# Peptides against a protein of PDB entry 5VZU, part 109

Target 1, 271 residues: chain A of PDB entry 5VZU
Amino acid sequence: GRTLEDIFHEHMQELILMKFIYTSQYDNCLTYRRIYLPPSRPDDLIKPGLFKGTYGSHGLEIVMLSFHGRRARGTKITGDPNIPAGQQTVEIDLRHRIQLPDLENQRNFNELSRIVLEVRERVRQEQQEGGHEAGEGRGRQGPRESQPSPAQPRAEAPSKGPDGTPGEDGGEPGDAVAAAEQPAQCGQGQPFVLPVGVSSRNEDYPRTCRMCFYGTGLIAGHGFTSPERTPGVFILFDEDRFGFVWLELKSFSLYSRVQATFRNADAPSPQ

## One batch from the design tools (peptide; made by RFdiffusion4, then SolubleMPNN)

Design b2_p18_6_s4 (from b2_p18_6, 9 letters changed)
Fold by OpenDDE base, seed 2:
Structure b2_p18_6_s4 (fold): chain B 271 residues (1-271), chain A 18 residues (1-18)
Amino acid sequence: as target 1 above (271 residues)
Amino acid sequence: SSREEKLAELTKLFQTTD
């Protein structure tokens, strides 16, 4: 049987070959496109811009983080043998916050998996319901002149009686102390740890996060074969750092803001 | 599968050559 080492060597050779083919193809026909930084909006979760991440065997990825109302998007600036530049490596649903458990339960991968899959199911239901409302709204323009069916006078059924016993029992109103949902203080960081069995390239990741959201990541085979979305967790650490937990892949990618200042990189003002 | 290829790709990053 192939050893894990044999599989490792074969796929490393394939990745090196693919990287060489891609670089050589680029050397033969480089198409340059100007990239514009997205404009910052006051309601953006953090400042949009370029982030560097460690993703896959390709090492360094550059992604553009942008905000689109209730969605955030990571767009690949650097392509790789699997996913070309310009693809959306991550899509984040800012409507679907993930509440991480306490630090002890964060070590449990099955607990994180449960939470993410429950959110995924809610997102799927909302998409189905919103699709039905958009579908039904077109169908109802038929003028159903529903003729007024005559009100048949249904009958009198009458009677029964009185009995009155006044049982006093003064059950004390148990003060259901409504556990005031402490407004999730948008500003206090929560202790953060990766679940056991989630692989990180570096253990030097932030141990405190601000908030988490449901998202999907793009995966594909070499040459962008069989592209699919896989569920994950977007983790906002701070203004300059975010992570993505790839749930099915049991992996974590850390992204850090590119601190380079670009001259004339702002999007042209919409005329 | 695309998942297996991507998982193999990711797993390789985390094999520290110790």
Scores: peptide ipSAE 0.051, ipTM 0.675, DockQ to the pose 0.213
Fold by OpenDDE base, seed 4:
Structure b2_p18_6_s4 (fold): chain B 271 residues (1-271), chain A 18 residues (1-18)
Amino acid sequence: as target 1 above (271 residues)
Amino acid sequence: SSREEKLAELTKLFQTTD
């Protein structure tokens, strides 16, 4: 029978051959697009920009991280055999923070799975409710045929009823204790470890994280067949590093900022 | 499925590092 190693070698040969075919046949079909760095905003979780994936089977993988209100987006700058360049490889919901347990419970994949799936169901409910409000708002603009309401005569409703004394019921304004927005503590990083059975390319990942968020990753077959979104966790390690745990795939991808300074890479000001 | 294909790709990716 084929060993796992034989299957691996055959697949690596197939991926190399596919890459060779794609690079050689598309030499005449390469569309060059200028990439602009997204503008940084004060409310951005970290500086947006280019990040290098350390997980890449196919060599150099580059993702653009950008912020879009309460969403972050990882856009592929480099394609792979499954997902072409320009696709959104990860979508992060910055409304749905993941609180990691203690370091011992972080090793439990089932605990992480529970936390992520509970957030996924909340996100799904919010999307259904928001879809209904948007649907009902459009349905009520049926053309009110302005039926000309016949001019009903002005009934002279009469007289001044008398001076009812204002009872000074001094209802004390209940102090709405404004739930003090706990200042988003630039939280001391918490200890971080991958769950047992989550595959990483290496054990050289940050062992402390700042915060985590719910997200979805894009997966597809070769040639972008049957694309779907799978649940995961975005892990912010620091200003220059983030990870993504692919929950269903039991895999981890580490991304590190490209430290190269690009001249004239800023987006032209919107005219 | 796309998941099985991507899982197979990723699993193969990580098995080379041992």
Scores: peptide ipSAE 0.045, ipTM 0.671, DockQ to the pose 0.269
Fold by OpenDDE base, seed 3:
Structure b2_p18_6_s4 (fold): chain B 271 residues (1-271), chain A 18 residues (1-18)
Amino acid sequence: as target 1 above (271 residues)
Amino acid sequence: SSREEKLAELTKLFQTTD
């Protein structure tokens, strides 16, 4: 039978050949695009910028993290044989926080799967409801035949009617005990562990996370064939590290900030 | 499918790091 070593060597040869074909196919026409760092905003979850990460078999990737209101986006700076540069490798919905269970229940992949799939269903329902409201609003613009409304005369403003006494209806404001939204403890990270059966290239991932959000990741076949989005969990560890759990792929990608200062990398001010 | 190809690549890579 093939040894694990034989399978590894064959797979590594295939990956090297694919990288060679992919690079050599473009040797005749290299298009260079200048990349600008996104401006930092006060409301950004963390400072936007370049992150280095591991994505599946492709090894080291560079991703730009940017914030767009209630959404975050990871954009590929490095292409791979499956997904070209400039594609959105992850999309994060900052409206849909994932609450991880205790450390014992975090080891249960089925529990994480349940939580993520419940959030995915809510996101689908919200998209369907918002689609219906947008559909009904467009249907009522029947052609308003501009019948020339005849100039009806300005009827005179009727007189100031008298002093209605303010009834002191002292409606006691019912103390709606605003259920104290437990201040989202944005400060103390919770213990974090990957579920059993989720593969990580590096076991040296942060064992404490700040917060998690629902997201989707892009997957494709070689040559960007049949691109699809798969559900996952964005995990914020700290200001310089985040992860993505690919739920259906049972894999984890760790991303760390590129600790480099770039001169003249700021976006030109929109003129 | 794209998922099956990606899963096959991941599986090959993680089986060889043991």
Scores: peptide ipSAE 0.036, ipTM 0.647, DockQ to the pose 0.256
Fold by OpenDDE base, seed 5:
Structure b2_p18_6_s4 (fold): chain B 271 residues (1-271), chain A 18 residues (1-18)
Amino acid sequence: as target 1 above (271 residues)
Amino acid sequence: SSREEKLAELTKLFQTTD
């Protein structure tokens, strides 16, 4: 059979050729845009910045991680034949934490799938409810043409009497067992393993994670055809590493901080 | 679909064919 390495080499050659074809079609019209690092905020989950990662078949990519309130974004700095540079490869909802099961149940892909799909339905419900509230507020400014409809007479409905004694039915207060919100153990990492059947390019991924969140990843055909969002899990390992599980693709991408110090990479202060 | 194509591509890359 072909080795995994042979398949990677052949596919990387195809991707390089595609990249060459695409770049050659623009007659060496290379646009250089300066990249600025996003400013760090106190409420950022980790320091924003450049991360190197593996995106499915495309090999090594550079992604900018940034925070936008309760959302995080991974923006492609390197394009590939499917997804051009500047696209949001991942969008993370920091409101929707994913609780991973124990290490034994983490091997079960169907369990992870159940958890993620349940959170996806909650996110869809919240989007529908928020869409209705925004829609109803605009409709009511129809001009009230005050047509004076005539005063039809008050029929006097009769005064039935007083007497019903208050029965003291002492309903016992049912102990609402407050589901103890297990305090988010912010400090100690949870043991982490990929589910069986989730493909990773490297088995050398962190075996401990801090927290996970619901997110969506961008997928497309070659030439950015039929772009769509697919559900996944953002996994924070540490200050310098995160992963993304592409649920439908059964794949894992690992991202590691680019440790290079860039001089003058900070965004110019707004004058 | 883009999903099926991408899944097929990933499957090709991660499955060793004997």
Scores: peptide ipSAE 0.038, ipTM 0.641, DockQ to the pose 0.250

Design b2_p18_7_s1 (from b2_p18_7, 9 letters changed)
Fold by OpenDDE base, seed 1:
Structure b2_p18_7_s1 (fold): chain B 271 residues (1-271), chain A 18 residues (1-18)
Amino acid sequence: as target 1 above (271 residues)
Amino acid sequence: DYELRLSDTLPFDQLVLT
C-alpha cells in the first residue's frame, strides 16, 4: 500500500512540477519586490524577522514574524497552492496565554483541545462586548429629525423659589481593589511534548518551551478557496524558534529563524 | 549575500537565495 511517506513524496513532486510549469510559462521573466524586515521594538516578545518553517504537507515555507502591540503576526513570504504570499498564516493573541498542563497530560490531545477552546470562547465574548460598545456608540447618531419651525416666545414670569441648603453628603470613594495582576511568572522553561495524534514533519522539535499563546491559523483550498481561521497554539521555544499547533488539522509547524544576513533588508528611513 | 525577493507572478513565491 502507499505509505504516508510515498503520498508526501508524490505531493512534493506535484508541487515541484507545478512550480516548474509556472516558471516555464513566464519565460523566467519574474518580477521581484524587495521585502523589508520589521523594525524591532523593546516590548517585542522576540526579535521580529524571517523564519523558515514547515506547513503540514506543503513543504518548506518562509514566514515573517512581526509584532503589533499585544498581537503577533506570521505573514507568508512564500506562497503555496492554497495560500498566496502576503497572507497572514498565523495571528497570535499575546493577551491570551495558554497554560500547558504537566508533561503527562500534554500527551492528551483532548486536554489541549479543552484549554484552547475555553480561550477561544473568552476571545469571542470579549469581541462581542467590544462590538456592542462600538455598536451602541454608533447607534445614538439617530436621524437628525427635521427641525420643526420655532413656535413663538411665551413670556411667563420669574417666580423666586427659595434657598434650599446644599447637603454635604460626603460619599467615600470606594477603594477599587486593583485586581492583583498575577505576577507574570517568568516562565521557567516548561517540558514540552506534542499530543498523541498531532503530526509533525520533524520529530526533532524542542522539548522545552518558554510560553504559549492562543492564536488562529489561516487554511484554504487550492487557489485560496473558502479561506477560514482555525484555532491553534503559538509555542515560543526560544529567541530563534517557535511552533504552531493547528488544533483542527492535528498538525504542528516548527519555525526557525533565518540566520542569513540580508543586504538592504532594513526599511528605508522615512524621508 | 542573500536577497529576499518575492515573485509577484508566481503563485509560489520563490525565495531566490542569491
Scores: peptide ipSAE 0.024, ipTM 0.591, DockQ to the pose 0.674
Fold by OpenDDE base, seed 4:
Order: C-alpha cells, then sequence, then structure tokens
Structure b2_p18_7_s1 (fold): chain B 271 residues (1-271), chain A 18 residues (1-18)
C-alpha cells in the first residue's frame, strides 16, 4: 500500500511539476509586486511578520502574520494549488481564548473538538447579535415630523407633602464578591501535545505553549474551488513560533518566524 | 538582503527572495 510518505512525495513531485510547467509557459516574464511588512503595534500579541510553515502536503509555505485589533490574520505569501497567494489562510479571534486541558485530556481529540465547537457557537451568536444592533440603528432616522401638537397647559395641582417618617432600614451591604479577575498568567507556558489522530509532518513541535485562541482556516479544492472556513486552534508557542490545528482535517501546521532581515520592507509612511 | 516579491503572473504566486 502507499505509505503516507509516498503520498507526500508524489504530491511534492506533482507540485514541482506544476510549478515547472507554469514558469515555462510564461517564458520567465514574471511581474513582481513588492510586499511590505506590517507595522508593529504595542498591543500586538507578538511581532508581526513573515513565518515559514508546512501547510498540508504542499511543503514549505510563507505566511504573513498581522494583527487587526482583536483579530490576527495569516495571509498566504506563497500560493498553492488549493489556495492562491494573498488569501487569508488563517483568521484568529483574539477575543476567544482556548484553554487546553491537562496533557492527558489534550490527547483526546474529542475533548479538543468539543471545546472548539463550543467557542465556534459563541462566535456565531455574537455575530448574529451584532448584526441585529447594526440593523436597528439605521431604522430610527425616519424623519419624525413631530407636528407640534399644542401642549395645553395642564394645571399645577398642588398636592400636599405629608411628613412620612425616615425608616432606618439598614440594608446590609451585600458583599459584591468582586470575582477576582485571575490575572491572566500570560507568563508561564503550559505543557502541549497534539491530540491522537492529528497528523503533523514533523514531531518536532514545541511541547509548551503560551496561549491558544479560536481561529478559522481556509480550505479549498484545486484551483480554489468551493472555498470554506473550517474551525481550528491557533497555538502561540513563543515570539517566533505558532501553530494551527485544523480540526476537521485533523492536521497541524507549524509556523516559524523568518529570521532574515529585509531591507526597505517597511510600509511607506501613509502620506 | 532579500526583497520580498510576489509574482502577479503565476497562478500560484511565488515569493521570490531576491
Amino acid sequence: as target 1 above (271 residues)
Amino acid sequence: DYELRLSDTLPFDQLVLT
């Protein structure tokens, strides 16, 4: 039977052949657009920039990580037969932190699936509620031509002020137990392991993560057919490494920062 | 010193590190 390795090798050969065919058809007349690195902001979870990763069977890919308030985005810099360059391969919701269980329960794919799908449902509900508020706000600017109905001067009935006694009812101050916001222990990484049945191309992934967030990944057929967003987990390992667990695909992608310094990669200042 | 360039010509835009 074909090994998983044989399937990956055949698919890599097919990708190389496709790249060769396409580059040969263009007679090396390639146009290039400059890419700028996103500016760093103080509130960014990590420094934005380029990350190299393995995506499915496609080999080495480059993704730009950027931050947009409470969202992060991974934008494909390299395209593949399924997802072209410039597409948002991952979208991370930084509002929806995922707490991983202990290592024993992290091995259970069904437990991770439960946690992710519960967060997915919350995100869906919040999107529906926010859509309703935006809809109702536009409807109220109907010009109420409030015709000034002449308000008849209703008389000042002088009703008497009886002396009702000050009942001293000493209502005990209910101790509002301030739910101590447990300080987000941002500092100590937690032990991390992939669930059983999640495929990784490399077993050499970080065994400790800082935090996890709900996210969605873009999947499509060849030629960007039937693109859809699937639920997943963004895993921040450190300043230079993150992962994405594709829940439905049962796969893991590891991304590592490109350490190369790029000259003039800063976005031109908005004039 | 690498310049980040996307090929707008390839259906699979390749990053050329030049």
Scores: peptide ipSAE 0.028, ipTM 0.650, DockQ to the pose 0.700
Fold by OpenDDE base, seed 3:
Structure b2_p18_7_s1 (fold): chain B 271 residues (1-271), chain A 18 residues (1-18)
Amino acid sequence: as target 1 above (271 residues)
Amino acid sequence: DYELRLSDTLPFDQLVLT
């Protein structure tokens, strides 16, 4: 039978051949636009920039990670047969942290699936509630005909100040047991392992992560057919490495910072 | 010296590291 490795090798050969055919067909007719790196902000989770990653069976990809307030985005710099460049391969909600269980329970795919789907449902509820508030605010601008309401006279409210004696109700200070907010362990990474049945191309993924967030990944058929957003987990390992668990695909993508320096890659100052 | 360029003509926008 074909090994999983044989299937990956054949698929990589097909993708290389497709790339060669397209590159040769457009030879001498290539137009290029300059890409600018996003500026770093103090509140960015890590330095924005280019990352190289593996997208399931699709080979090596380059994505740009950028921060947009409480959202992070992975934008494709290299397109593939399914998803063209410029598409958002991942969208991360930095408001919705995923708390991973202990290392034993992290191996249980059903436990991770439960946690992610619970967060997905909260995100859906928040979107529905915010949609209702925006809808009700527009409906009340009926044309209030400004009928000039006649000036009703100022009734003099009488001033009587009764001497209410201050009862010294000595309310005992109920010991509000301040639930010790477990200090966000900002410094010590937690042990990390992929769930059983999640495929990784790279077995050398980091075994410790800093934090995780809810996110969605873009998937499509060849030619960008039937594009959809699937739930997943963004995993921050360190300043130069992050991962994405594709929940429905049962796959993991590891992204590592491109360490190359680029000349003239800074965005021109907005005039 | 690397320039970041996207090809607008390839169905696969390629980063050409020149």
Scores: peptide ipSAE 0.027, ipTM 0.640, DockQ to the pose 0.678
Fold by OpenDDE base, seed 2:
Structure b2_p18_7_s1 (fold): chain B 271 residues (1-271), chain A 18 residues (1-18)
Amino acid sequence: as target 1 above (271 residues)
Amino acid sequence: DYELRLSDTLPFDQLVLT
């Protein structure tokens, strides 16, 4: 039977052949646009920049990771037969942290699915509420002429009496020690494992993660047909590595920082 | 030292590391 490696090799050959056919159709007359690296900000989760990923079906991809306040974006720098470059392959909500369970429960795909779908529903509710506040705030500035409602007379509440017996019973207030939610230690990596049935191209992924966030990934058919966003998990491993779990696809993509230095890659200062 | 360029003409954008 064909190995997954054989299928991957054949698919890579097909992609190379497709690229060759397309470049040959244009007689190698290709127009190139310069790409600029996003500026780094102090509040960025990690340094923004180029990351090399292994996408389950498409082989090697290059993505630009950038930060936009409480959102992160992975933008495709390399296109594929399904998704052209410039598309946002992943969108990460840095407001919605995912807490992974212990290592034993991390193997349970249904547990991860439950956690992600609960966060997805919260994000959906917040979007609906924020849409309602923006809608209702415009409607109510009609000048309600405050017609002076007539002062209805204060009915005198009767003065019932004083009887004062001081029952002493000094029931000790049981100190409900509010279990202070220990602020999730932002610095210690937790053990990480992929759920059973999540495919990875390489078993050589980091076995500790720093933090996880809710996100969505873009999927499409060949020629960018029927593009849709699917729920997933962004996993920060370290300063140079992140992953994305595609929940519906049951796949994992690992992204590693491109260590190459680029000339003139700084964005022109906004004049 | 590479320069990042995106092809606007390829349906499969080649990152040309020049």
Scores: peptide ipSAE 0.057, ipTM 0.692, DockQ to the pose 0.707

Design b2_p18_7_s2 (from b2_p18_7, 8 letters changed)
Fold by OpenDDE base, seed 2:
Structure b2_p18_7_s2 (fold): chain B 271 residues (1-271), chain A 18 residues (1-18)
Amino acid sequence: as target 1 above (271 residues)
Amino acid sequence: EYELKLSDTTPFNQLVLT
């Protein structure tokens, strides 16, 4: 029988062959456009830039990670047979942190699925409510001609009397120990493991993560057919590494910063 | 030191480090 390794090798060979066929159709007349790195901002979760990733069956990808306020985006720099370059392979909602359970419960795919789908439902509700507030707020600017309602004479409610009995009851101040939600210590990485049944290209992923967020990933058939966004988890490991768990695909993609210095990669200042 | 260039070959846009 074919090993999983044989299947992966055959698929990588097929992708390389497809890449060769597609590039050969251009008669080696490749036009090149300069890519600019996104500017770094102080509030960025990590430094934006190029990351190399392993994307399930698609092999090696290059993505640009960028930050857009409360959202992050992974944009494909390399295309594949399914998803062309320039597409947003991942979208991360930095408002919706995923709390991973303990290491034992992290192995349970159904637990991760539950947590992610609950967050997905919250995101959907917030989008519906925000859509309604934006819709209703435009309608009510009808000019309220404030017709001056005539001042009906407020009847004098009678001054009931004085009785001042000084009941001493020294109710002990129950110390409501406000359980100070310990600010989730942003510095200590938690133990991390992939759920059972989530495929990774290899087991060489960080075993500690800093934080996780809800996100969506783009999937499509060959030729960008039936593109859809699927729920997932963005996992920040460190300054140079992040992952994405594709929930529906039961797959994990690891992305590592491209450790290269680039000339003329800063975006030209808008004149 | 490399320059970041993207080929216009869809779907397989290539990042070229020049």
Scores: peptide ipSAE 0.104, ipTM 0.751, DockQ to the pose 0.831
Fold by OpenDDE base, seed 5:
Structure b2_p18_7_s2 (fold): chain B 271 residues (1-271), chain A 18 residues (1-18)
Amino acid sequence: as target 1 above (271 residues)
Amino acid sequence: EYELKLSDTTPFNQLVLT
């Protein structure tokens, strides 16, 4: 029978063939657009820029990482048969940190899934609440026509009920030990391992991570059919490496900074 | 001199280092 490896090899050959067909159609008449690196800001989690990543079965891709306040974005610089260039392959919510469990519990995919889905539900609730506040503010400026409401009479206030003595029941203040959220030590990487059943193309990924955040990844069929956003985990390893765990796909993508220095990669100053 | 250029090869835009 066809092995999963055979199917993967056939699919990889199809992807290479598709890439060859698409690239060959341009008969070496390639128009080139200059790409500019995003400007770095002091509050950026890491320096923005180009990262080379393994995107599932599609192989090596280039992604631009950029920061937008409390959000980060990975934008495809290289397209694939599913997702064309210019699409936001990942969107990261830097407000929603993922706390990974200990190394033993990190192997449990269901534990990671639980943690991510709990954060997803919080994000959904916050979006619903923020949508309601924006909606209610516009409705109230209907001109209240001043219809003169008639003066209905002052009904009398009834009387002085008596002197019931307050019983001194000294309920001991239960010490609600506010579990001090230990300030997640920003400096020391925690041990990191992929959950069992998460596919990585390379087992050579960093075994320590600095921090993790909730995010969503874009998935689609061939030709960008039925595009949807799926939940995942952005994993910051260091200044030059991050990963994304695609929860529904049970896959991991590792991204490493492109270390090449580019001339004229800075955005032209707005004149 | 490396320039960041994106080829208009939809969907397979290629980063060309020239």
Scores: peptide ipSAE 0.086, ipTM 0.735, DockQ to the pose 0.802
Fold by OpenDDE base, seed 4:
Structure b2_p18_7_s2 (fold): chain B 271 residues (1-271), chain A 18 residues (1-18)
Amino acid sequence: as target 1 above (271 residues)
Amino acid sequence: EYELKLSDTTPFNQLVLT
């Protein structure tokens, strides 16, 4: 029988062949547009920019990481047969941090799945509630017909009632224990391991991570057929490395910063 | 120092570092 390795190698060869066929049809006459790096902001989790990733069976991919308030986005710079360039391969919700369990429990895929699906349900609830508030806010601008309510005059009356004594009830100020926002420890990286049954192309991934967030990844069939967003985990390892665990696909993608210096990569100032 | 250029060829857009 074909090994899983044989199937992956055959699929990789098919993808390389497809890429060769498509690129050869353009007779080396390629038009190019300049790409600009996202501007860095002080509140960005890490410096935005280009990352090279190993994406499942598709080989080497380039993704642009950018920050948009409480969201991060991985945008495909290189396309593949499933997801064309310019698509958001990953969307990260920086509001929903995932706390990984201890290293022993991190090996349990079902535990990671539980944690991620609980966060997914919270995100779904918040989206439903936010949709209702946006709907109700538009309804109240019904034209207040300025009915001129008549100026009825009524004047009455003075009554003086009396001297009730100042009871000095010295209610102790209940110490509002300010829940000390434990400063988000920019803490020592926690031990990290992939769950059993999550495929990685390379076992050479960082064994410590800074933090994790809920995210969604875009998957599709060949030719961008039936595109859907699947739940996953964004793993921040360091300033130059992140990963994405595709929960439903049981796969891991590692992304590393492109360390090259780029000329004219700053977005032109909006004139 | 490289320039970031993306080919307009879909689906396999190529990043060229020039």
Scores: peptide ipSAE 0.094, ipTM 0.748, DockQ to the pose 0.835
Fold by OpenDDE base, seed 1:
Structure b2_p18_7_s2 (fold): chain B 271 residues (1-271), chain A 18 residues (1-18)
Amino acid sequence: as target 1 above (271 residues)
Amino acid sequence: EYELKLSDTTPFNQLVLT
């Protein structure tokens, strides 16, 4: 039977062959464009930049991490046969923190799956509600000043004044118990372990994480066929490392910051 | 210190550190 190692080697050979075919077609005439790094903002979860990642069986990839308000994005800098360069491989919702269970329950894939899917449904509900508010807000085109049609004289209908007693219906204001946001203990990293049955290319992943967020990952067939977003977990380990758990694929990708100083990597000022 | 350049070899864009 094919081992996981055999499948990995076959896929790597295919990728090498494809890369060779693509590069050989350019007959040593390659066009290069400069890459600009996103500017760092004070509110960024970590410094944006280039990260070296492993995506399932696809080998080594380069992803640009950037922050966009309450969203983070991983953009493919290197393409593969499934997902071309420039695609957003991961989209992270920084509004939706994932709380991992204790270390014993983190081994349970079904528990992680439950937690992620509950967050997915909340995100879906908020998108439906926000879509309604954005729809209603555009519908208030101010009343066209319909020219005042001339006031036909209202006939004076007579004044009968029956003394309707005011019923004091004392509607008690229901105390909306503000669910006390338990102060997320922001300081101490929690123990981290992959669930049983989640595949990692490297067992050498950080065993402590700072925080996790709900996110979606892009998957597709060869040639970018049938692209879809699948639910997952963004795991922040530290300033230089993050992971993504692909829930449906039962896989983990580790990303590590490219530790290099780049010249001319600042975006040109908008002229 | 390197310069970041991306090849036009889509989908296999190569990151070149120069």
Scores: peptide ipSAE 0.094, ipTM 0.746, DockQ to the pose 0.801

